# Peptides against a protein of PDB entry 4XPM: the designs that were tried, part 39

Target 1, 160 residues: chain A of PDB entry 4XPM
Amino acid sequence: VMLHSKNVKGFLENTLKPYDLHSVDFKTSSLQSSMIITATNGGILSYATSNNDVPKNSINEINSVNNLKMMSLLIKDKWSEDENDTEEQHSNSCYPVEIDSFKTKIYTYEMEDLHTCVAQIPNSDLLLLFIAEGSFPYGLLVIKIERAMRELTDLFGYKL
Target 2, 67 residues: chain B of PDB entry 4XPM
Amino acid sequence: DIKGTIAFDTHGNVIESTGVGSQRIEDIGDLSKVTLDAEGFAQVQGDSLLVHLYKRNDITLAVYTSA

## One batch from the design tools (peptide; aimed at target 1 N14)

Design b2_p21_7 (made by RFdiffusion4)
Pose (drawn by RFdiffusion4):
Structure b2_p21_7 (pose): chain A 143 residues (1-50, 63-86, 92-160), chain B 67 residues (1-67), chain P 21 residues (1-21)
Amino acid sequence: VMLHSKNVKGFLENTLKPYDLHSVDFKTSSLQSSMIITATNGGILSYATSNSVNNLKMMSLLIKDKWSEDENDTNSCYPVEIDSFKTKIYTYEMEDLHTCVAQIPNSDLLLLFIAEGSFPYGLLVIKIERAMRELTDLFGYKL
Amino acid sequence: as target 2 above (67 residues)
Amino acid sequence: SFLDWYPEELETLLEELFEKM
């Protein structure tokens, strides 16, 4: 099994969109970046930006390790269930940036959102949890 | 009139904020400790501003008005 | 859309709260 590079890239581009509410006068900026990376090496499989390529590689490996350390050390952590599949969503403050990371269930891949410091964490968590519901094709993807 | 809002989750993280809500994010620590009535409502205040609380689906909505 | 859930939930929250007020 392999990834359909163009469609995953299109998916990540779609996850970039900002929230724009009218019930209250509230709107976020779009995500700074959205990436799928390996849980193993932190390598980037696909990404979308709304800052540079060099900067994403560093952040990705950093969050991979932070996530790896938290995932087995016996911040916020949200246990989630999707169609009886379990995963966890972590938030990490990366300098002035807000990030959410979660392992795609039973997969060797992580989904990573990078937003500005003004993007509320609770909202970022909801965005990534719903986005993961669209990634059933990637559940169980093994390297 | 409504002077501001804050919505926050069970971890106390913000989902959104407007008006004075964005200036009073620190209120969440106290607000999240408020025990709501049987229907999920409460009213509390730190100062001249009245905070109306409603919680459902693990999301608390606080709206700020005058007392 | 994965973005539709929270705006709809917020409308529900506001409706319940404004009726009570």

Design b2_p21_7_s1 (made by RFdiffusion4, then SolubleMPNN; from b2_p21_7, 9 letters changed)
Fold by OpenDDE base, seed 3:
Structure b2_p21_7_s1 (fold): chain B 160 residues (1-160), chain C 67 residues (1-67), chain A 21 residues (1-21)
Amino acid sequence: as target 1 above (160 residues)
Amino acid sequence: as target 2 above (67 residues)
Amino acid sequence: SFLDELPKLLEELLEALLKRM
C-alpha cells in the first residue's frame, strides 16, 4: 500500500494525541508537532501541529512554519553528527531499536524548553520527528515514536 | 492508599508520574539499582513512604504508599 | 490503534503490582 500525502498527514495528526492513562491521574499534553523530514537536508515532507488556531496564510502561520523548518534542520544536523559519532550512539539519549528486523536509533534532544525525539525510518532517507513541551516525559516520548514507526512500514527503505 | 507513581525505562527516563511520584523523580537512580525478586517485585522503605516496585517489559513501575 | 497499546500496558503493570501489594 502506498502512503499518499493525505494519508501521511492524517497519520501525523493522529500522533499528536495526548497520552491518557485512565486508571491513574496521568495525562500528557498533545505533541506540539509531528514531522517527517529528510535525513539529508532536514526538509519537511509532511507535518502536523497542535496549534490549529492559526489562520492559514497568516503571518503567524508563516512564522510557525519557519520555526518548524529551523528546528527540523537543527535536529537533523545533530542527528547527523550523532550518527557519525560512536560515543554519542552509546549515550543515554540514544535508544537502539529493531523493527521487523530493521535497525534504527531513537534520539532524544532538548531544544530550548522543548523535548524532542527523532528516529530514522528504517533504511530510509526519512526521519520521524516529535516535538513536545518540556513536561512531556522522554521515556514516554521514546515509546511513542517507536510505536509510531512500527506503523510506517510503507516508508521503510524509502530513498529520495 | 497510593500516594503516587513513577514509571521509568531502562535509561532512567520517566514514562509517567503521578502524585508524590512526580516530586520524586530523583529516586529513579536508586530505584533502578534495587534487586527484584524472581517475579519482578520489590519493596523499598523510603523516608516516610513505602515504594513498591514491579518491572516487566523493560518498564519499572514504582508505587508510593504510606505503608 | 497504537495509541491504546501503551496505556493498556501501564495499566496491566499497575494491576499486577496492586495484586501483589
Scores: peptide ipSAE 0.377, ipTM 0.921, DockQ to the pose 0.820
OpenDDE base, seeds 1, 2, 4, 5: peptide ipSAE 0.209, 0.372, 0.371, 0.377; ipTM 0.889, 0.920, 0.919, 0.921

Design b2_p21_7_s2 (made by RFdiffusion4, then SolubleMPNN; from b2_p21_7, 8 letters changed)
Fold by OpenDDE base, seed 3:
Structure b2_p21_7_s2 (fold): chain B 160 residues (1-160), chain C 67 residues (1-67), chain A 21 residues (1-21)
Amino acid sequence: as target 1 above (160 residues)
Amino acid sequence: as target 2 above (67 residues)
Amino acid sequence: SFLDYLPEELKELLEALLARM
């Protein structure tokens, strides 16, 4: 099955939903943003954001999108550096994972007051990127992005 | 009787925290070093709280109780 | 849904621990 743009957008929107453990008093905020970006230049291929109160084509929306572009580029740059740095790949902020025999890495990055998590979709030129508030635990963010990637098998091996 | 909880991964990063656990994130360093029994359980006496530990599938859950 | 699995996993851990307590 081919993932079309609309399907990807809907998927990313679903990832925004907060974690809620009803049996205990624990609930996260929604993700601020969920994105698929290019590993080559950090270009945004698809994104979802939880700030739905911004009118379309408004200056605030433009600024918001520009901010996402900036963050995606910065994270891509850091990711690229780490992928070329053996020591960084062994740091506490790197989680090597294997999904269906495909190896990838999940990185956590502090971006100002935001908690971010990025991972290369296995064998692809794409990165999955989650941006959350600082209150969102990193351990949960890592689990969330790993589980999300397992749903993106159609994008495994995608080359630009 | 649960006063709080902390769940954390093998990197010491928080997965969840509730109650007093949210204020005890610094305990993760010590809790991660606790020797668990064959079933993955342990109990550690804290200052005023008893910590019950359970680890499974690389996730450690700590539950804080008064006793 | 993968979103629903995360809470359940942690719930199971809690229940297992509670059973031991």
Scores: peptide ipSAE 0.382, ipTM 0.922, DockQ to the pose 0.778
OpenDDE base, seeds 1, 2, 4, 5: peptide ipSAE 0.210, 0.381, 0.365, 0.369; ipTM 0.879, 0.924, 0.923, 0.924

Design b2_p21_7_s3 (made by RFdiffusion4, then SolubleMPNN; from b2_p21_7, 7 letters changed)
Fold by OpenDDE base, seed 1:
Structure b2_p21_7_s3 (fold): chain B 160 residues (1-160), chain C 67 residues (1-67), chain A 21 residues (1-21)
Amino acid sequence: as target 1 above (160 residues)
Amino acid sequence: as target 2 above (67 residues)
Amino acid sequence: SFLDYYPEELKELLDALFARM
């Protein structure tokens, strides 16, 4: 089964939802953005943003998209560097994980005052990228992105 | 009486926190070094608080209590 | 059991925090 663009968009939109555990006094903000980008050049294939009140085709929307493009490229570059750096892969910012016998890594990156998390979709040329406010705990962000990737099995092995 | 909590992963990164735990994130460094028993539990006496540690699935939960 | 020594509130909190994951 292949994920269609609209399905992917909807999936990413769902990842934006905040964490709110009512049984304990803990909640997070919504993710600012959720993206699938190419590992090759950081190009955005699909994205969702919590700022949905921006009119379509407006200058603000264009600027927002451009900002996402910039961030995705920067994060992709950092990810690429870390994938070739053994020391970085053993830092507290790297989480090796295994999903259905596929190995991948989750990286956390501070981007200005934002907390970001990126992971290569197993055996693919795609990266899943979450951008959240600084108040969003990295540990939770990692768990969130891992769970999200487990739902993207249709993209496993996807090559550009 | 629970005063707060911190849940953190094996990398020392916060997963979630409540109460006084939200103000004691710096404790993770020390708490992560505590040896847990075979069941994944430990108690650590802090400054004025008792910390109850629970670990499951590579997640450690620290619960702060007065006693 | 070690858990028997702790208040029920701790048990509930533990269950709540880990069960969701």
Scores: peptide ipSAE 0.071, ipTM 0.856, DockQ to the pose 0.105
OpenDDE base, seeds 2, 3, 4, 5: peptide ipSAE 0.027, 0.028, 0.054, 0.028; ipTM 0.848, 0.851, 0.857, 0.858; seed 3 fails the geometry check

Design b2_p21_7_s4 (made by RFdiffusion4, then SolubleMPNN; from b2_p21_7, 8 letters changed)
Fold by OpenDDE base, seed 5:
Structure b2_p21_7_s4 (fold): chain B 160 residues (1-160), chain C 67 residues (1-67), chain A 21 residues (1-21)
Amino acid sequence: as target 1 above (160 residues)
Amino acid sequence: as target 2 above (67 residues)
Amino acid sequence: SFLDELPKLLEELLKALFERM
């Protein structure tokens, strides 16, 4: 089954949901945003956001979308730099992972007061990007994005 | 009595923290160096709290207790 | 779903440690 635009959107919306551990007093916030962007220019192919209180077609909505575009571009640029820097790939901000025999890397980036992580979908021209509040732990964010990527096998090998 | 918890990965990044654990993130550096037994457990006496450690699948869980 | 996997894992870790304590 091929992932179409509507299916991808729904998937990203599901990734926004917080974690709640009932055994301990631990509950995260929802992700601020979840996106699939191009590795080439940081263009947003699909996105979901937890902020749905903004009226449609309002100036505030336009500004929020523009903010996402800016964030995606900045993160893509940093990702591109790190992919060409062996030292950065050996830092604690880089997690090499293997999914179904495909190798990829998960990077964590502090963006102002936000916690972000990004990973190239295996053998593709696409990046999966999570943006969360600063209270969202990086270790948890990494696990979350790894698990999410395992559900995107239809996008493995996708070339623009 | 459990006073808090910390879970962290092999990079020393936090997965979750609660209670006093949220105030002891700096302990991860030392806790990551503790030798665990064959089943992945250890106990470490801290400054004022006892730390119970368990590691499995590259995740380390620390539970802080008064005794 | 993948959303439930991590909470389950962490709960199992907690359970195992609590049993040892």
Scores: peptide ipSAE 0.393, ipTM 0.927, DockQ to the pose 0.823
OpenDDE base, seeds 1, 2, 3, 4: peptide ipSAE 0.172, 0.173, 0.338, 0.330; ipTM 0.888, 0.889, 0.916, 0.915

## One batch from the design tools (peptide; aimed at target 1 H22, target 2 L53 L61 V63)

Design b2_p22_1 (made by RFdiffusion4)
Pose (drawn by RFdiffusion4):
Structure b2_p22_1 (pose): chain A 143 residues (1-50, 63-86, 92-160), chain B 67 residues (1-67), chain P 22 residues (1-22)
Amino acid sequence: VMLHSKNVKGFLENTLKPYDLHSVDFKTSSLQSSMIITATNGGILSYATSNSVNNLKMMSLLIKDKWSEDENDTNSCYPVEIDSFKTKIYTYEMEDLHTCVAQIPNSDLLLLFIAEGSFPYGLLVIKIERAMRELTDLFGYKL
Amino acid sequence: as target 2 above (67 residues)
Amino acid sequence: SSEELDTFIQEMLDEIKKKYNL
């Protein structure tokens, strides 16, 4: 099994969109970036930006390790269930940036959202949880 | 009139904020400790501003008005 | 989604407005 590079890229581009509420006068900026990376090496499989390529590689590996350390050390952590599949969503403050990371269930891949410091964490968590519901094709993807 | 809002989750993280809500994010620590009535409502205040609380689906909404 | 969240927050506001006659 392999990834359909163009469609995953398109998916990540779609996850970039900001929230724009009218019930209250509230709007976010769009995500700074959205990436799918390996849980193993932190390597980037696909990404979308709304800052540079060099900067994404560093952040990705850093969050991969932070996630790796938290995932087996016996912040916020949100246990989630999707169609009886379990994963966990972590938030990490990356300098002035807000990030959410979660392992795509039973996969060797992580989904990573990078947003500005003004993007509320609780909202970032909801965005990534819903986005993961669209990634059933990637559940169980093994390297 | 409504002077502001804050919505926050069970971890106390913000989902959205407007008005004085964005200036009073620190209120969440106290607000999250408020025990709501049987229907999910409460009213509390730190100062001249009245905070109306309603919680459903693990999301608490606080709206700020005058007392 | 953004629209779902908007509707969700509006419903919560309607409940507060009804309860406290705002």

Design b2_p22_1_s1 (made by RFdiffusion4, then SolubleMPNN; from b2_p22_1, 7 letters changed)
Fold by OpenDDE base, seed 1:
Structure b2_p22_1_s1 (fold): chain B 160 residues (1-160), chain C 67 residues (1-67), chain A 22 residues (1-22)
Amino acid sequence: as target 1 above (160 residues)
Amino acid sequence: as target 2 above (67 residues)
Amino acid sequence: SSEELDKFLKEMLEAIKKRFNL
């Protein structure tokens, strides 16, 4: 399986879009960031951010990317720990899910005032990571990432 | 009249909240324990509000109205 | 998109309205 960067980038950008549940007069903000990272090292393979007001190749862009790298690494580490912790896997912050007969887990993590959600793409060495503002409800964030993963079937089984 | 809503999942995490529901997130703990009828509905009174519950496909929607 | 979830919540809301005459 090949990872096509442009297609993945576009996918991640689409995941940034807010949820508008107008039937109940509820609307979220956009995700701050959406990333595909390696489960092994937390390296970012692709990412999208809602903060597009940063000039390209600027120091601010570099800092932004570095921040994403730091968050990616931290979340990967926490994820790795939880994957080896039965108790954490049974907490309310862990959602076992099955997608097309593939089993995976969705984890929610609080990072400062941010709400994050991470899930291993089924049978792969990749993690999908969403970072949102604190106003983005965790239950909705979980639904969002699950549905996003269902669209990444081409990455199921992807090994580094 | 509807004063607000809360939708939450089986983990007790919020999916959405509006109106007075946004100020009643702490109710989820109790609401999740309410016995629903065969169709998935229940009505419970809390404080000065009446809560109307419906659960389907692991999502519970609580609608708050005046008591 | 959020369309599917929105539709689902709408249906739930309508079901509640009908059930409890809201």
Scores: peptide ipSAE 0.794, ipTM 0.956, DockQ to the pose 0.859
OpenDDE base, seeds 2, 3, 4, 5: peptide ipSAE 0.794, 0.794, 0.794, 0.794; ipTM 0.956, 0.956, 0.956, 0.956

Design b2_p22_1_s2 (made by RFdiffusion4, then SolubleMPNN; from b2_p22_1 with T7K M12G E15A K19R Y20F)
Fold by OpenDDE base, seed 3:
Order: sequence, then C-alpha cells, then structure tokens
Structure b2_p22_1_s2 (fold): chain B 160 residues (1-160), chain C 67 residues (1-67), chain A 22 residues (1-22)
Amino acid sequence: as target 1 above (160 residues)
Amino acid sequence: as target 2 above (67 residues)
Amino acid sequence: SSEELDKFIQEGLDAIKKRFNL
C-alpha cells in the first residue's frame, strides 16, 4: 500500500495544526508550510500551507509556491551537505531517531526568520519538511516532525 | 505560585515556555548542567527566582517560582 | 496531536508540585 498524492496532501494539511497545551498557557502558531520533497533534487512532491487566503492561480500564489521551491532546494542542499559531514551529524541541530527499527535524522535549520526542520523518510528518497515561524520552538518542532514521520510508514523505503 | 515554565530537550532546545520562563530561555544552558537527584528533581537559585527541575524521558521541565 | 505532550507536561507539573510543595 502506498500513499497517493491526494492522501499525502491531506496528511500534510493536518500537520499544519498548531500545538495547544492545556496544562500550561502555551499555544503555537500553525506551521507555515509542510512538504514532502525529493532528497535528490529538492523537488516538491506535495505541500500544504497555512496561507490559504491567497486566490488560486493568482500571482501571489505563484510567488508563494516559488518561495517554497527555493526554500526546499536550499534546505535539501544543506541536508545533503550535513548527511556527508560527520561533524554536522553530531551537532546540536541533528537529532538521530529510530522509527520501527529504521534510523533517520532530524535536522533543524534557521532560514532567515523562520524555523525549519527536515527529516529523511526512512530508507527513502523523500524528505519531510516543516517550516514554521520563528516563535515555534525547535524542540517542539522536532517532536512534531518525529510524530508525523511515524504516520508515514507507507513511504518508508520509497525510491524514485 | 508558579511564575513560568520552560520545557527543553537534551539539545537545549525549547519545547515550550510560559510566563517568566519565556524571558529566561538563556537559563537552559546552566539548567542543563544541574545534577538531578535519583528521582530526577533539582532546585536551583536563578536570577531572583527559584527554579524547580524535573527530567524524564530526555525532557526537562523547569518551573519558576519566587525565591 | 498535542495531547500526548500535554499529558507529559501535566505529569511533570504535578510531579514538581508534589516534590516541592508548590
């Protein structure tokens, strides 16, 4: 069983939801964007954005998509570099994780004023990418993407 | 009387912060070095505040109260 | 969801409150 594009889109849309803790007075913003991109070229396979007020096919939407493409490529490049750098893998920005016996890494990257995190879907050619406002704590962002990754088992091992 | 909280991971990255904790993110560096007791607790004097620590499953929770 | 984390934080708060009589 594999996730179809529409199913993936819906999944990504759900990941946009903020964290709202009731135990303490803490609530995040929604993610700005959530994407699945190729690890090879940084191409966007699917994406969701919280900025849905932009009319479809408008110039603003095009610009927004272009921005996402740019960020995806930049993050993919940084990720690729880090995956080939043992020191970066031991930095504070790298979280080794294991999901169902599959090992992967979560990286956090500051992109201008945005907080981002990216993780390779285990044994796949795909990356899951979250983009959040700078107010979204990195530690929570890591937790969020790890939890999301656990729901993408159908994509484990996916090769292009 | 809790004045604020910070939760942070083993990398020193914030998970959540509230109240005065939001203004004391810089404390994480020192708090992460505090030796906890056998049950995972510690109490340390901060900048005019008392910090109560609890760590479980690689997450540290810091609760700020008046000194 | 944030329910699991919220539960964790709540448990931590309760633990601290109990331990330090807050």
Scores: peptide ipSAE 0.751, ipTM 0.953, DockQ to the pose 0.863
OpenDDE base, seeds 1, 2, 4, 5: peptide ipSAE 0.749, 0.750, 0.749, 0.749; ipTM 0.953, 0.953, 0.953, 0.953

Design b2_p22_1_s3 (made by RFdiffusion4, then SolubleMPNN; from b2_p22_1, 7 letters changed)
Fold by OpenDDE base, seed 2:
Structure b2_p22_1_s3 (fold): chain B 160 residues (1-160), chain C 67 residues (1-67), chain A 22 residues (1-22)
Amino acid sequence: as target 1 above (160 residues)
Amino acid sequence: as target 2 above (67 residues)
Amino acid sequence: SSEELDKFIQEGLDAIKERFGL
C-alpha cells in the first residue's frame, strides 16, 4: 500500500476503527485519537478523532483539541526520556519491533484514565500515537499500532 | 463448554479477554510461567476451572472450561 | 484490520479443542 502525505489524515481516520473479533465475543471501542506528531517538538502533523457529537467551534471542541495537543507533548517528552533510558527500554511498556528490517520501539503509556501507545516511524522524525479508552487492552493496542505502522512505509526515513 | 478466554503477549499484556477470562486477568502472571509441551500446549487446574493454553507466534491463548 | 488476529484466535481455539477434546 502506497500512502502519500495528503492521504495521511484519511489513513489515521481508518485506524480509529475498533477491533471486532468474531471467533470470540470481543469488541473494543474505537480509538479516541490517532496522530502523527513530530518527535522533536510533539507538534501534530495530522490527527483524527472519533465522533463525540461535540459541536464544531464549541468550547468543548476547543478544549478537546487543546487537550490533544497537551497529551501529544507529554507523550513525546516521555518517549524522548525513555529513548535515552536503558531501563525503560527493557520494561514491559516497551516493545522492540522490526518492520522490513527497520527497528523501532512501541511504548505504552497510561495517560490519566486513557491507554496510549506511541512508536517512532522507523528512521524518521515522526511518531505515530494512538489514544484509547482504558478498556482497550495494551497488548491489542500494541498489535494495532504495529500493523498500522507497516502501512506507513512511505514515511520511513522522513526527516524534518 | 468454553467459559471464557484470555489472549496475552510475551509482556503479559492482554490482547483480548472474554467471559470468565475477563475476570481473571490476574491469572496471566501464573499462566505465563507454565511450561508448554513441544507443540505449545498445556493444561492447568484453576480454582474451579480448567485452563487450556496454546502459544504460537508469541501469543498465548488461554481457554477456560469447567473441570 | 482485526481479521488477521481473529483468524489467529480461531486457529488457536480449534487447536485447543482438538488437543484437549473440547
Scores: peptide ipSAE 0.754, ipTM 0.953, DockQ to the pose 0.860
OpenDDE base, seeds 1, 3, 4, 5: peptide ipSAE 0.753, 0.754, 0.752, 0.753; ipTM 0.953, 0.953, 0.953, 0.953

Design b2_p22_1_s4 (made by RFdiffusion4, then SolubleMPNN; from b2_p22_1 with T7K E15A Y20F)
Fold by OpenDDE base, seed 1:
Structure b2_p22_1_s4 (fold): chain B 160 residues (1-160), chain C 67 residues (1-67), chain A 22 residues (1-22)
Amino acid sequence: as target 1 above (160 residues)
Amino acid sequence: as target 2 above (67 residues)
Amino acid sequence: SSEELDKFIQEMLDAIKKKFNL
């Protein structure tokens, strides 16, 4: 089973929604962006952004897409480096997790004033990437991406 | 009365913070080292505040109250 | 959604309140 492009896009759009913990009166902002990228080249397969107030095919849209491409590539590169670094895999910014018997890792990266989180979709050549404002706690971001990834079982094992 | 909260994971990263907890993120380092009882609870005196701890499923919730 | 986590946090909060009579 494979997710259709439209379904993936819709999924990513849903991930943009903020967390609202009524129990303790805590609420986050929406994610700035959510992407599925290739682990090999950092190419964007699908993305969603909270800045949808940009007209299609406008210069601003092009700039935003280019910015996402740049960020995805940078994060992919850092992820690749960390995947080959035992120390980084044991840092507080790396979360080994198991989803339905599949092992993967979640990494948190600070990019300028943004909080990012990336995880390899289990046994696949794909990465799920969240970009949030600096006010979005990393621990919560990790929980968010883990739960999101659990819903992408159709992409488990996907190879390019 | 509850003055604030901090929830954090096993890596010491914040899950949520509210009230005075938002100003006490640096407490996580010490709170993570507190020995919990068999049920996962502990109380710790910090400054003029009392911290009530509970850990479940790799999440620790700290509730701050007046001492 | 954040409902599941919120519910979990609520349960923890309730447990603390009960334990320490808050």
Scores: peptide ipSAE 0.794, ipTM 0.956, DockQ to the pose 0.873
OpenDDE base, seeds 2, 3, 4, 5: peptide ipSAE 0.794, 0.794, 0.794, 0.794; ipTM 0.956, 0.956, 0.956, 0.956

Design b2_p22_2 (made by RFdiffusion4)
Pose (drawn by RFdiffusion4):
Structure b2_p22_2 (pose): chain A 143 residues (1-50, 63-86, 92-160), chain B 67 residues (1-67), chain P 22 residues (1-22)
Amino acid sequence: VMLHSKNVKGFLENTLKPYDLHSVDFKTSSLQSSMIITATNGGILSYATSNSVNNLKMMSLLIKDKWSEDENDTNSCYPVEIDSFKTKIYTYEMEDLHTCVAQIPNSDLLLLFIAEGSFPYGLLVIKIERAMRELTDLFGYKL
Amino acid sequence: as target 2 above (67 residues)
Amino acid sequence: SEELDEFISEMLDKIKEKYNLP
């Protein structure tokens, strides 16, 4: 099994959109970046930006390790269930940036959102949890 | 009139904020400790501003008005 | 975003009804 590079890229581009509420006068900026990376090496499989390519590679590996350390050391952590599949969503403050990371269930891949410091964490967590519900094709993807 | 709002989750993380809500994010620590009535409502205040609380689906909404 | 807007609107309606707010 392999990834359909163009469609995953398109998916990540779609995850970039900001929230714009009218019930209250609230709107976020769009995500700084959205990436799918390997849980193993932290290598980037696909990404979308709304800063530079060099900067994403560094952040990705860093969050991969932070996630890896938290995932087996016996912040915020949100246990989640999707169609009886379990994963965990972590938040990491990356300098002035807010990030969320979660392993795509039973896969060797992580989904990573990078937003500005003004993007509320609780909202970022909801955004990534719903986005993961659209990634059933990637559950169990093994390297 | 409504002077601001804050919505936050069970971890105390913010989902959204407006008005004085964005200036009073620190209120969440106290607000999250408020025990709501049987229907999910409460009223509390730190100062001249009245905070109306309603919680459902693990999301608490606080709206700020005058007392 | 639309679902969140609707969700917050429903919570505001409940608060307005409960505490007689305009």

Design b2_p22_2_s1 (made by RFdiffusion4, then SolubleMPNN; from b2_p22_2, 7 letters changed)
Fold by OpenDDE base, seed 2:
Structure b2_p22_2_s1 (fold): chain B 160 residues (1-160), chain C 67 residues (1-67), chain A 22 residues (1-22)
Amino acid sequence: as target 1 above (160 residues)
Amino acid sequence: as target 2 above (67 residues)
Amino acid sequence: SEELDKFIQEMLDAIKKRFGLP
């Protein structure tokens, strides 16, 4: 069973929401972007962005989409490299996790001044990718993407 | 009174930071090495502040106070 | 985020209780 494209889009939009930890009065910004991409080519299957103020069909929108495409490709490439690098998998930038008996890894990557986090949807050809501002702490970003991944069980095992 | 907090994971990455904790992210390296008691607590002194530590489920919370 | 916030609150409360913090 595959999630409907609109449902996936809506899901990704919801992941943009910031964390607000009232217990310690800590707040984050919204994610800049949330994406599902192919692990093979880095192609964007679905995405959401917090910056919706850009006029539709404008050159700025096109540029922003192109930037997302570039980011997805770069992150996919780095992810692919790390998946074949034992040392990188044991760095503090890699979080092996288990979700409902499925194993996957969460990677954090600094991309320019942005904090990014990517994880293979368990046993699938898909990656979930979060892009946040540099002020978004990595530990929290990892928690965020792990929790989000738990809601994507319909995509577990999805092969292209 | 609490002057700040840092929460961090087992990789030493920040989960949250507030107050003076936001200015002491570098403390995580040392705090992660502190020996906790059987209940997961510890108290350490550093740079005129007391740091109260508690670890549970791979998350460590550090609370900074003046005393 | 509420789940995490609740967890952090519980940890904070535990620290307050353990060390007698206001």
Scores: peptide ipSAE 0.787, ipTM 0.954, DockQ to the pose 0.854
OpenDDE base, seeds 1, 3, 4, 5: peptide ipSAE 0.787, 0.787, 0.787, 0.787; ipTM 0.954, 0.954, 0.954, 0.954

Design b2_p22_2_s2 (made by RFdiffusion4, then SolubleMPNN; from b2_p22_2, 7 letters changed)
Fold by OpenDDE base, seed 1:
Structure b2_p22_2_s2 (fold): chain B 160 residues (1-160), chain C 67 residues (1-67), chain A 22 residues (1-22)
Amino acid sequence: as target 1 above (160 residues)
Amino acid sequence: as target 2 above (67 residues)
Amino acid sequence: SEELDKFIKEGLEAIKKKFNLP
């Protein structure tokens, strides 16, 4: 099965949904943004945002896309640095995980007042990136992105 | 009665928090060091609350009670 | 979220049983 652009977009849109734990009185906000970007350049291949009330082709849409581009690039750069830093890979901000025998890492990054996490899609040149409000707990964000990553097996091994 | 909860991972990062647990995130540092029994449980005294711990699959759940 | 929610639920039940909480 191949993931098409539309399917990926829909997938990312679904990741925006808030985390609602019914067993306790706990519910998060929706993710602000969800993206698949290139690990090499931080280029956005696909994205979804919770702010969908912006008219298409409007200045506000352009600004929002540009902001996402900026954030993706910054996070990619930080990720790249950490991938070459053994100390950072052993910090509380790095989660080594294994999915179907493929190893990857999940990193959490605070960006201004936002909570973000990024993970390399196993054996690929792609990163999955979640951006959430500061109220979204990092531990939960990590779980969320790990579970999402498990649904992207079609992208495992994808090389640019 | 349960006054609140905290769930946290092995990195000490919060997964969820409710009630008084939301105001005691700083407890995670100490709670993460508590030795659990063979079944994954422990009970520790907080400042004024009793904390009941359960860990499974790398997630620790802390339940705060008055007694 | 279902898996995590299930864990939380089971954890709460386990704690209640272990420590005889209401």
Scores: peptide ipSAE 0.726, ipTM 0.948, DockQ to the pose 0.863
OpenDDE base, seeds 2, 3, 4, 5: peptide ipSAE 0.724, 0.725, 0.724, 0.723; ipTM 0.948, 0.948, 0.948, 0.948

